# Peptides against a protein of PDB entry 5CWW: the designs that were tried, part 21

Target 1, 194 residues: chain A of PDB entry 5CWW
Amino acid sequence: VPKLQGPFDFDLNPEDEQDDEVELKDIYVIGEKPRVADLMRGEEEELEMMKEDQHNGLSLNIICLLSTSGQVKICLDIDGVEAQWLPPRSKNKRLFAPPPEPPSLLTFQTFDTLKPAEVTPDGWPMFSEDATSPYSFYVTHPAGITYISLTPWVFRLESELQSDSEAGTEFRIDLLAKGQGSERDRIFTQTRTQ

## One batch from the design tools (peptide; made by RFdiffusion4, then SolubleMPNN)

Design b2_p22_6_s1 (from b2_p22_6 with E5K E9A K16R K17R)
Fold by OpenDDE base, seed 3:
Structure b2_p22_6_s1 (fold): chain B 194 residues (1-194), chain A 22 residues (1-22)
Amino acid sequence: as target 1 above (194 residues)
Amino acid sequence: SERTKKLAAKLAELVRRRKAER
């Protein structure tokens, strides 16, 4: 049985957002690009299929959170949270080691997909995948559909993670932190037929 | 912003850590 992971601590959460104030409605996870070394332990056939899809992936999990208000929070799994399984019911009272420090997610970016006037109490924003890109997705709401792409900064971050040189890394990371560079486009707006 | 500086520092630490693991 998979172990429920969490609670997660949100590192660098916006200071003005109390975690208790944001009602989460949906979660979208973009899995990390598997490391070539970890793939080499699998069957060779699975390796070839994964190589073709892997050309431009991030070596970090991305966790997107969606609130009832249509706020999107983009989080990075810096610690490399692996899927945990419930230990088999061994009866031994292993001393509760103090719960390990909860895994931290790094809040990379937060933005809205809805205008304040579009937020409704009965609104149900949802994530949906983009079949054309693993780092693009949609936020659907009764008021409209918003396209989101993480591709611009994902590529740059992965380039730094894979670089052998430290030259210019600090400068490029500073630019990433300042700009983030996620694309956001409202592709559909529902016209209220009056 | 101070938050941006902290974000940059954490990303830089991540990059350093990943390079040291190679």
Scores: peptide ipSAE 0.613, ipTM 0.948, DockQ to the pose 0.803
Fold by OpenDDE base, seed 2:
Structure b2_p22_6_s1 (fold): chain B 194 residues (1-194), chain A 22 residues (1-22)
Amino acid sequence: as target 1 above (194 residues)
Amino acid sequence: SERTKKLAAKLAELVRRRKAER
């Protein structure tokens, strides 16, 4: 039986976000790219196709959270949260392992998809995937649809994770942290018929 | 911002950790 995981600790949440203030409506998970070592059991041809796809992926899980207000929070699974299974009910080893430290998600970026005037109490924003890219998605709300792409910074972060050189890494990471680089485009806005 | 600096530090640590695991 899968173990229920959570609550997650959100590292670097905005200090002004009271945990109680953000009503989450939806979650969107972008799984990490498969490790080449795990793919080595496949046929070479599948390996080549996967190599092209692997060059475009992040070796970290991304967790996107969506609030009622249309706020998107992009979190990185830096700890590598693995699926945990309930230990078999073997009677005697209640090793009180200290409760595993709650898995931490690193809050990479937070941004709004709605204008303040578009936020409604009955608003129900939702995520939807983009079939063209695993690192792009839509936020749909009655007020409109917003396209989001993580691709610009995902590529840069993965490049740093895969680099053998430390030269310039700090500088590039600083730029990544400052820019955050997610694309956001309102592709549709519902015209309020007055 | 202070948050940005902390984020950069954590990302840098992640990168270092991942490189050390290889």
Scores: peptide ipSAE 0.615, ipTM 0.949, DockQ to the pose 0.778; fails the geometry check
Fold by OpenDDE base, seed 4:
Structure b2_p22_6_s1 (fold): chain B 194 residues (1-194), chain A 22 residues (1-22)
Amino acid sequence: as target 1 above (194 residues)
Amino acid sequence: SERTKKLAAKLAELVRRRKAER
């Protein structure tokens, strides 16, 4: 049986954001690119197809959180949380190892998809995938639809993660942290029929 | 911001860690 993982601790949450103040409505997970070791266990044809995809993906899980207010939080799974299975009911008293430290998510970016005037108490924003890109998605709300793309920084971050050179890494990471580079575009706005 | 600096530091640490694991 799959084990539900969590709670997650959030590292670098916005200073003004109390975790208790943000009502989450939806979660969108972008899984990490397959590991080369996992590829090597596949059929050769599957391995070739996955190699092409590996060059375009991030070697980290991305957890997107959506609040009632239309706030999107982009979090990185730094710890590499793998799917956990409930241990078989083996009678072995696993020594109460102290519960492993809860996995932490690094809050990379937080932004709003709604204007303050568009936020409603009964609003139900939802994520929707973009079939054309694993790192792009939509936030749908009664007030409108917002396109989001993580592609610009995902590529840059992965290039640093895969680079053998340390030259300029710090500078490029600083630029990533400052710019974050997620695209956000309101593609549809519901006209209030008066 | 101070948050941005911390974020950069965390990302840099991640990059270093991942490189050391290879």
Scores: peptide ipSAE 0.615, ipTM 0.948, DockQ to the pose 0.790
Fold by OpenDDE base, seed 5:
Structure b2_p22_6_s1 (fold): chain B 194 residues (1-194), chain A 22 residues (1-22)
Amino acid sequence: as target 1 above (194 residues)
Amino acid sequence: SERTKKLAAKLAELVRRRKAER
């Protein structure tokens, strides 16, 4: 039986956000790029096509959360949440292993896609994928559509994760934390027909 | 901000951990 995973703890949630105040409407998950070593138990020819694509992914799952207000929260799965199966009920004395610490999501970035005047109590913002990029997506709302791209910081973070050098890593990570650099463009705004 | 410093520290820890696993 698959184990139901969750609840997740949110690390570094904004101090001003009471967890109870943010009503989530949608979740968008960007799966980690499979490690070539894990896929390469197969044919050598898939290796070359994957090498060109290797430069364009993050070796972490990204969890995007969307609130009723159109707030997007970008979270990183730092623990590497894998599909867990319930262990078979072996009869032996389950030593009370301390309950495994709940998986933590690192809150990387939070931003709004709606103006305050566009927020409605009955709003239904939704995520939709961009077929052209795994790290780009849209937030659709009756008030408008916002394009979001994570590509600028995904590349930088993956470069640090894959680098063998520690030189300058701290400085580049500090820059990443200060200026995450997600692209956000309103591509459509609904004109209120009077 | 204090949050930014904490975020940087967590990301740096993640990077160190991933490098140690290689």
Scores: peptide ipSAE 0.615, ipTM 0.948, DockQ to the pose 0.803

Design b2_p22_7_s1
Fold by OpenDDE base, seed 5:
Structure b2_p22_7_s1 (fold): chain B 194 residues (1-194), chain A 22 residues (1-22)
Amino acid sequence: as target 1 above (194 residues)
Amino acid sequence: RIEELAKKLAELAKKEKAKRKA
């Protein structure tokens, strides 16, 4: 039986966002780059073909949260949350291990996809995948469609995570954090039929 | 917030590097 996971703690949540005020409508998860070596254990020939198509993705899971107001929150799974199963009921009274610390998500970026005038109380924004890129997606709302791409920073962050040198890493990460260069483009706006 | 974010990401990078060297 799968274990129910949560609650999650949001680290570095924007001060202006009282979590209690943001109603979430949808969640979009971008899984970490599969360890192709672990998945293809035993199929050496397919490993070589996948190396060429290996889009160097981020080694962290990305959790995107979408509010009723069209706000997108990009979070990083820094703890590496894995699927957990209920332990077999072994009768051994294992000493109450302190409750595991709740998993934390690091809030990387928050931005809006809707203008204030487009926000409705009964709004139903939804995520939609981009079949051409694992790090791009759409936010669909009755008011319009917004394209989002994480590619401008994802590969840069991965490069720092995979680097063997510490030289300049802090500086480049500082620039990355300041830039937060997710691409956002409104590709469609619904004309209000008066 | 941004400075703290940068700090946490830098710490994460150091942690991941340490895991690969071990």
Scores: peptide ipSAE 0.568, ipTM 0.938, DockQ to the pose 0.783
Fold by OpenDDE base, seed 4:
Structure b2_p22_7_s1 (fold): chain B 194 residues (1-194), chain A 22 residues (1-22)
Amino acid sequence: as target 1 above (194 residues)
Amino acid sequence: RIEELAKKLAELAKKEKAKRKA
């Protein structure tokens, strides 16, 4: 039986965002790239081909959170939270190890997909995947549809995580953090038929 | 916040590099 995981601690939440005020409606998880080394233990040739694919994605899970107001929060799983299973009911009273420190999510970016006037109390925004990229998705709301892409930074971040050189890493990371971050494009707006 | 984010990401990168060198 899968174990319910959480709560998660959010690191670097925007100061203006009281987590208590944000009602979450949906979660979209982009899993980390498969550890090719673990999967390809028998296929060295495919390992080389996958290493050449600079586009294998991020070695971190990305957790996207969507609020009722259409706010998207992009979080990075820096602790590498793995799927946990309920331990088999072994009768041995495992000494309650102090609850492990709650896993932390690093808040990378927060942005709105709706204008204030489009926000409704009964609004129910939802995530949907983009079949063309694992790092792109849509936010659908009655007011409209917003396309989001993480591609502007994901591959750059992965390059830094996988680089054997420390030269320039800090500088490039600084540029990445200061950048515009995710692409956001309103692809559809519902015209209020008056 | 952005500076702290950059710092955290840089630390992460360093940590991951250290893991590969070990």
Scores: peptide ipSAE 0.561, ipTM 0.936, DockQ to the pose 0.792
Fold by OpenDDE base, seed 3:
Structure b2_p22_7_s1 (fold): chain B 194 residues (1-194), chain A 22 residues (1-22)
Amino acid sequence: as target 1 above (194 residues)
Amino acid sequence: RIEELAKKLAELAKKEKAKRKA
């Protein structure tokens, strides 16, 4: 049985975001590319197919959060949070080890998908996947559909994480952080039938 | 905030590189 994880600490949240003001409606997780070493324990044929996909992904999990207002928060799992399972019912009352420090999510980017006039109290924005790209997705709301792509920065970040040299890495990461170039495009807007 | 973000990402990159060299 999967174990409920959390709470997570959000590192580098925008100062203006009072935690009490943002009601989350949905979560979208983009899993990290599988580690080749972990895959070597599986069937060799599955390994080859996954290798092609491995070259085109981030080694960090990405956690996208969606608020009632259509705000998207892109977070990076820097601690490498793994799926946890409920321990088997062992009879031994293991002494409650102090709860480990909550894992931190690094807030990479925050942006809106809705205009203020499109936000409704009964609105329910939802994530949906893009079948053509693991790093692209949609935010669907009654007011419209917004396409989002993380591809402009994901592959560059991965290149820095996988580089053998430190030369220029700090500079390129600085540019990446300043750019925060997620693509956002409203592909559909619902016409209000008067 | 952005400067701190860049710093944290750079530290992460350094950490990952160090793990591969060990």
Scores: peptide ipSAE 0.569, ipTM 0.938, DockQ to the pose 0.791
Fold by OpenDDE base, seed 1:
Structure b2_p22_7_s1 (fold): chain B 194 residues (1-194), chain A 22 residues (1-22)
Amino acid sequence: as target 1 above (194 residues)
Amino acid sequence: RIEELAKKLAELAKKEKAKRKA
């Protein structure tokens, strides 16, 4: 049985966001790229084909949060949150270890997909996947559809995480953080019939 | 905020490098 996880601590939330004011409507999780070494334990022949695919993802989970107002929050799992399962009912008196500190999610970027005039109290924005890329998705709202792509920064970040050299890493990460170059394009807007 | 973000990402990169060298 899956274990309910949380609460999560959101590190570097925008100061203007009071946690109590943001109503979440949807969550979209982009899992970390599979570690080929872990997948290939036992299948030698498929190892060579998957090596080329190793460059196609981030080694961190990405958690996208969507609010009622159409705000998207992109968070990085820096602690390596894994799927938790309820332990089998072992009769052993597990000493209630104090609950571990809640895992932290690093807030990478926050942006809006709706104009203020498009926000409605009954609005129900939703995520949907892009079949063409694991790092692209859509936000659908009655007012319109927004395409989002994380590809402009994801692969750059992964390159820094996988680099054996420390030379220039801090500088490139600084540029990455300042750029926060998620692509965001409104691909459809609902015409209000006057 | 951005400076702190950069710092945390840099720390993460260092941590990941350390894991690979161990």
Scores: peptide ipSAE 0.568, ipTM 0.937, DockQ to the pose 0.795; fails the geometry check

Design b2_p22_7_s2
Fold by OpenDDE base, seed 5:
Order: sequence, then structure tokens, then C-alpha cells
Structure b2_p22_7_s2 (fold): chain B 194 residues (1-194), chain A 22 residues (1-22)
Amino acid sequence: as target 1 above (194 residues)
Amino acid sequence: RVKELAQKLAELAKRRKAERLA
């Protein structure tokens, strides 16, 4: 039986966001790309072909949260939350190991997809995937559709995670954290037929 | 917040590097 995961603690949540006030409507998960090297240890020839297309995605799961107000929160799974299965009922009274600390998600970025005037109490924004890129997606709301791409920072972050040199890493990560260059483009706006 | 974010990401990068070198 799969173990129910959660609750998740959000690390570095914006102070002004009372967690209790943000109603979430949808979740979009971008899974980490498997380390091709770990999967292909036995198939050296296919490894070379995949190296060229190795736009190696981020080696972290990305969890996107969407609120009723059209706010998108991009979170990084730094701890590597894996699917957990309920341990078989072993008879042994294993000492109550303290419940593992709840997994924490690192809040990377928060932004709005709706204008204040477009926010409705009964809004039902939804995520939808972009078939052309695993790091791009759409937010659909009755007021319109917004295209979002994480590609501007995902590859830069991954390059820092894969680099063997520590030289300049802290500086480049600082720039990345300050820039948070997710693309956001409203591709469709519903005209209210009066 | 941004400084803390950068620090956590930098720590992650350091951990990943250490794991590859080990």
C-alpha cells in the first residue's frame, strides 16, 4: 500500500503569505530527469546518443502549486522525496523512531498569473502540460491562459549542481536566486462579452 | 529570503559535489 505523503513543510515561504489564506487548486510536478549515467550503465552506445540530446533537466523534482487567485508557487524538492511504501507489518516492536521530519520543499519563486480584477472567488485555475517541453506549462483560468517556462533558470541551476568546481558557484547561484527568470506570457485573454 | 535561498542552493551544490567526488 502506498504511504500517504505529507504534510510538506514549505521552507522560505514568503512572510506575507499567511499559509492559511492561500487556497490551492492544483499541483503540477516536474519529475527529476533520471541520471542517464545511472540508468544506462549497461548500454554505453545509447549513452553517447543521449548525451547530445542531454538537455539534462534538473536533478530535482519541481513542485508547482496553483492557488485560486492564480498565484503560482514553484518549489524545489531538495531532500529527494521518494515514493514510500508502508513497511510490511513486521511483528517486532521497533522502537518508535521519532517520526521522520516532514519533508521540506524549498520555495524558489512565487508569481501571479492573473490581474487582481480577474480573480474570482469561484475561480478554478488549472495546470496543463506543454507537450514540447517538460519545463514549460500552462495555467488555464476562465479569464485567460498563461504560458510559463522554467527553462531560463533550470539549466543554469543544474549546471551548478553538476559542476566539479566551487569557483564562482555561490556567486552564480546568488544571481540565479535574484533573477528568478521564469518566463510568463499571457497567450489568451477571454474578452467578457458584455 | 533571497539570501537564504541562495545559501540553501549553494549548500545543495556543495553536497552534490561532495557525493560525486566520494
Scores: peptide ipSAE 0.606, ipTM 0.947, DockQ to the pose 0.819; fails the geometry check
Fold by OpenDDE base, seed 2:
Structure b2_p22_7_s2 (fold): chain B 194 residues (1-194), chain A 22 residues (1-22)
Amino acid sequence: as target 1 above (194 residues)
Amino acid sequence: RVKELAQKLAELAKRRKAERLA
């Protein structure tokens, strides 16, 4: 039986975001790139072909959160939260283990997909996947549809995570953090028939 | 905030490097 996980702590959450004010409506998870090398230990030739075709995804899970107001929060799972299963009811396990520290998600970026005038109390924005890229998705709201792509920074971040040299890494990561660089494009806007 | 973000990501990169080299 899967163990219920959470609550998650949001590291570097903007202080001004009163946690109580952000009503989350949807969650979109982008799983980490599978370690193909670990999976394909016996098939070296197929591994090379898959390495070329495998758009080098991020070796981190990405958790996207969507609020009623159309705010998107991009979080990184740095700790590598894994699915946990309920231990078999063994009799004697220590009931009083301090609750493990809640796993933390690193807030990478927060941005809006709606204009203030488009926000409605009954708004129900939703995520939908982009079939062409695992790192792109849509936010659908009655006011419009917004395309979002994480590709501008995801591959750069992964390059830093996979680098064998520390030279310049801190500088490039600093630039990445400052730029954040997610693409946002409103592809459809509902015309309010006045 | 941005500085802290960069720091945490840099620390992650260092950890990942150390894991690959061990």
Scores: peptide ipSAE 0.606, ipTM 0.947, DockQ to the pose 0.803; fails the geometry check
Fold by OpenDDE base, seed 3:
Parts: structure tokens; C-alpha cells; sequence
Structure b2_p22_7_s2 (fold): chain B 194 residues (1-194), chain A 22 residues (1-22)
């Protein structure tokens, strides 16, 4: 049985966003690429085939949060939060150690998918996957559908995380942090039949 | 904020490099 995880702290959350003001409606998780090198120790031939598939992913979990207002928050799991399972019902009431400090998610980017006039109190925006790309997804709302792609920065970030050289890494990461260039495109807008 | 974000990502990159070299 999976264990419920959380709460999570959000590092570098925008100061203007009081957590109390943002009502979350949906969550979308993009899992990290598997550490094939660690899993396939001893099978070098299979490792080479799997490396080609791994070149196209980030070695960090990405957590996307969606609010009622259509705001998307992109968070990175820097600490490497793993799935937890409930311990088997052992009779020994081990004194619950105080819960460890809640893991932190790094807020990478925040942006809107709806215009202010499109926001409704009963609106329920939802995430949906893109079958063609693991790092692209859709936000569906009664007012319309927005395509989101993280590909402009994900692969560049991974390249820095895999680099054996420190030369220029800080500079390139500074550019990534400043640019944050996620793609956002409204692909459908529902016409209000008056 | 942006500067702090970049710093945290840079620290992560350094940590990952150190783990690969050990």
C-alpha cells in the first residue's frame, strides 16, 4: 500500500503568492529518467541501448501544480523524493520517530494559462499528457486548451547536471534561470455562444 | 529570486559531479 507523502515545502515561492490565496486543483508529475547505470551494473550491452533512451530525459522529478485560476507552477525535486510504502503491519508500535523535516520542492517557474476574464469560480482546469512527448502536456479548461512544453530548458539543464566540467556551468545555469523558456500556446478557445 | 534559483541549481550540478567522481 502506498504511503501518503507530504506536506512539501516550496522553496523560492514568489513572495506575492500567499499560499492561502492559491487553490490547487490538479497535479502533474514527470518522473525522473531511470538511473540505468546503477540498475544495469554488469550488463554493458543493454546499458548502451538504454542510454539512447535516457538521453532524452531529466534526472530530476518535475512536479507541476495547477490552480483554479489556471496558474501553473513548475517545481523541481532536487532532494530526490522517493515513493514510500506503508510498513507491513508489525505488531510492535515502534514509537513514531518525529516526522522528518518535510522535503522541499524548488519553484522553477510560474505562469498563467487563462486570461483574468476566463477565470470562473466553478472552473476546474486539469492536466492531460501529450502522448508524443514526456515533457509536454495540456491544460484543459472550459474556456480553452493550452499546450505546454518544457523541452526548451529540460535538456539543457540535464546537460549541465551530467557535465564533468565546471567550466561555464554557472554561467549557463544563470541563463537558464533567467530565460526559463517553457513553451505556452493556446491551441483552442471556446467561443461563448451568446 | 533568479539569482538564488541559479545558485541552487549550480550547487546541485557540483554535487552530482562530486558523486560521479567518488
Amino acid sequence: as target 1 above (194 residues)
Amino acid sequence: RVKELAQKLAELAKRRKAERLA
Scores: peptide ipSAE 0.604, ipTM 0.946, DockQ to the pose 0.791; fails the geometry check
Fold by OpenDDE base, seed 1:
Structure b2_p22_7_s2 (fold): chain B 194 residues (1-194), chain A 22 residues (1-22)
Amino acid sequence: as target 1 above (194 residues)
Amino acid sequence: RVKELAQKLAELAKRRKAERLA
């Protein structure tokens, strides 16, 4: 049985976001690319073929959060939170170790998918995957559908994380942080028949 | 906020590099 994890601390949340004011409606997780080197430990020949496929993902989990207002928060798992399973009921009275500090997620970007006039108190926005890309998805709301793509920055960030050169890394990361570069496109708008 | 984000990402990059070189 999977263990419920949380709460998570969100680093670099916008100051104006009082945690109590943002009601989350959905979560979308993009898992990190598999470390082929770790998976193929002992299978040297298959390692070379899968290296080409490794270039297509981020070595970080991405956690997307969606509020009732259609706000999307893109968070990065820098610490590498792993899925936890309930330990088998071994009767060993493990001494109550203090609960570990909650893991932190790094808030990379926050943006809206709805116009203020489209926000409704009973709104129920939802994430849905894009079959064509693991780093693209949709936000569906009664007012419309928004396409979101993380591809403009994901590849660049991964390149920096995999680079053996420190030259220019800080500068390029600074540009990434400033630009953030997630694509947002409203692909459908529900016209209110007046 | 942006500056802190950049710093944290840069620190991550450094850590990852160090892990690969060890």
Scores: peptide ipSAE 0.605, ipTM 0.946, DockQ to the pose 0.801

Design b2_p22_7_s3
Fold by OpenDDE base, seed 2:
Structure b2_p22_7_s3 (fold): chain B 194 residues (1-194), chain A 22 residues (1-22)
Amino acid sequence: as target 1 above (194 residues)
Amino acid sequence: RVKKLAQKLAELVERRKAERKA
C-alpha cells in the first residue's frame, strides 16, 4: 500500500502568500529522467541510443501547482522524494525516530496564466500533458488555454547538475534565478459572447 | 528572493556534484 507523503515544505515560497490565500486545484508532476545508465547496466549499445534522448531531461522531479486563479507554481524536488510504501505491520516500529524532516520543494517560479478579469471564484483550471514534450503542458481554464514549456531552463539546469566544472557555474545559476525562461503562450481565448 | 533562489540552486548543484564523485 502506498504511503501518504507530506506535508511538503515549500522553500522560497513567496512571503506574501498567505497559506490560506492560494487554493490549489491541480497538481502536475514531471518525473525525473530515468538513470538509464543504472538501468541498462550491461547493454552498452542501447545505452548510447538512449543517451541522446536522456540529454533532454532533468534529473529532478518537477512539481507544478495550479491555483483557482490560474497561478502556476513550479517546484523542484530537491530532496529526491521517492515513493514510499507502508511497511509491513512489523512489530518493531521504532516509535521514537523523530519524524523525518518534511521534504522540501524549492519554489523555482510562479506565474499567472489568467488575467485578473478572467479569474472567477468557481474557476477550475486543469493541467494537461503535451504529448510532444515531457517538460511542456497546458493549463485549461474556461477563459482559455495556455501552453507552458519548461524546456529552456530545464536544459540549462541539467547542464549545471551534470557539469564537472565549477567554472562559470555561479554566473549561469544566477541567470537561471533571474530569468527562469519558461515559455508561456495563450493558444486559445474564449470569446465572451456578450 | 532571486539571490536566495540562486543560492539554493547552487547548493543543489554542489550536492549533486558531490554525490556523483562519491
Scores: peptide ipSAE 0.612, ipTM 0.948, DockQ to the pose 0.743
Fold by OpenDDE base, seed 5:
Structure b2_p22_7_s3 (fold): chain B 194 residues (1-194), chain A 22 residues (1-22)
Amino acid sequence: as target 1 above (194 residues)
Amino acid sequence: RVKKLAQKLAELVERRKAERKA
């Protein structure tokens, strides 16, 4: 039986966001790039072919949250949440180990896809995938459609995660924190026919 | 917030580097 996971702790949530005020409407998960080397143990020839086609992905899961107001929150799975199964009921009354600390999500970026005048109480914004890129997606709302791409910072963050050098790491991380650089383009706006 | 985010990202990077070297 799959184990129900959660609650998740949101690290570095904006102080002004009362958790109770943000009504979530949708969740979009971008899975981490599989460690092909770990999956393809014994298939060295296929591994080499896949390395050439391996688009540089992030070695972290990304969790995107979408509110009724069209706010997108980009969170990083820093703990590496994996699918968990309920252990078989072993008979041993092992002492209730303190519940493991809830997994933490790091709030990387928050931005709006709607103008204040476009926000409606009954809004139903939704995520949809971009077939051309795993790190791009759309937010669809009755008021319009917004294209979002995480590619500008995903590559930079992965480069830091994979780097063996400490030289300049602090500076580059500071740049990532100051300017994440997600692309956001309104590709369609619904014209209200009066 | 930015300083805290940078710190958390730095900690993440260091953790991943340590895990890869182990």
Scores: peptide ipSAE 0.609, ipTM 0.948, DockQ to the pose 0.740
Fold by OpenDDE base, seed 4:
Structure b2_p22_7_s3 (fold): chain B 194 residues (1-194), chain A 22 residues (1-22)
Amino acid sequence: as target 1 above (194 residues)
Amino acid sequence: RVKKLAQKLAELVERRKAERKA
């Protein structure tokens, strides 16, 4: 049986966002690409295929959160949360270890997909995957559809995570933090039928 | 916030580098 995980702490949430103010409607998870070390146990052919896949992916899980207002929050799983399963009902008294410190998510970026006038109290925005890219997705709302791509910064961040060089790292990280570089494009707007 | 984010990202990068070298 899969274990329900959480709660998660959000690091660097916008100061103006009280945790209770954002009503979440959907969640979209982009799983990390497997690490080469985990792949070395596979056949050489699988290793090569996986190496190619690793070069195109982030070695972090990305958790996207969507609010009723169409706000998207992009969070990075910095702790490396893995899928957990309930232990078999073995009698072992799990010593009440103090609840482990809740895992933290790093709030990388927050942005809106809706204009204020498009926000409805009963709105139900949803994520949809992009079959062409694991790091691109859509936000659908009755008011319209917004395309989002994380590809620009994902590649840059992974490059830093995999780099053996410290040269220029600080500068490039500063650029990532300042610009984030997510693409956002409204591809469809619903015409209000008067 | 940007400075803090940069710091957190830098810490992450350093941690990952250390993990690979170990």
Scores: peptide ipSAE 0.610, ipTM 0.948, DockQ to the pose 0.751
Fold by OpenDDE base, seed 3:
Structure b2_p22_7_s3 (fold): chain B 194 residues (1-194), chain A 22 residues (1-22)
Amino acid sequence: as target 1 above (194 residues)
Amino acid sequence: RVKKLAQKLAELVERRKAERKA
């Protein structure tokens, strides 16, 4: 049985967002790319072939949060949270060690998919995957469908995470922080028949 | 906020580099 995980601390959450102001409706998780070097320890020739076939993904989990208002929050798992399972019911009540410090998520980007006039109290926006890319997805709401792609910054961030050079790193990270560059495109809008 | 985000990303990059060198 999967273990319930959380709470999570949101690092760099907008100060003006009171926890009560944003009602979350859906979560979309993009898992990190596998560490092929760790999996293929001892098979150097197969490692080179797999590096080419490895879809250029991020070596961090991405957690996307969706609110009732259609706000999307993109968070990075900086602590490397893994799935946990409940221990087998051993009879010995081991004194539960104090819960470890909650893992932190880094709030990378926040943006809206709905116009204020499209927001409804009973709205239930949902995430859906894009079959063509692991770093693209859709937000579906009765008012319309929005395509989102994280590809513009994912590659750049991964390049910094894998770089052995310190030259220019500070400058490139500053550019990532200033302009994340997620793509957002409304592909369908429902016409209200008056 | 932007400066803080840049700092957090820089710390992450440095941590990851240190882990690869160990």
Scores: peptide ipSAE 0.611, ipTM 0.948, DockQ to the pose 0.744

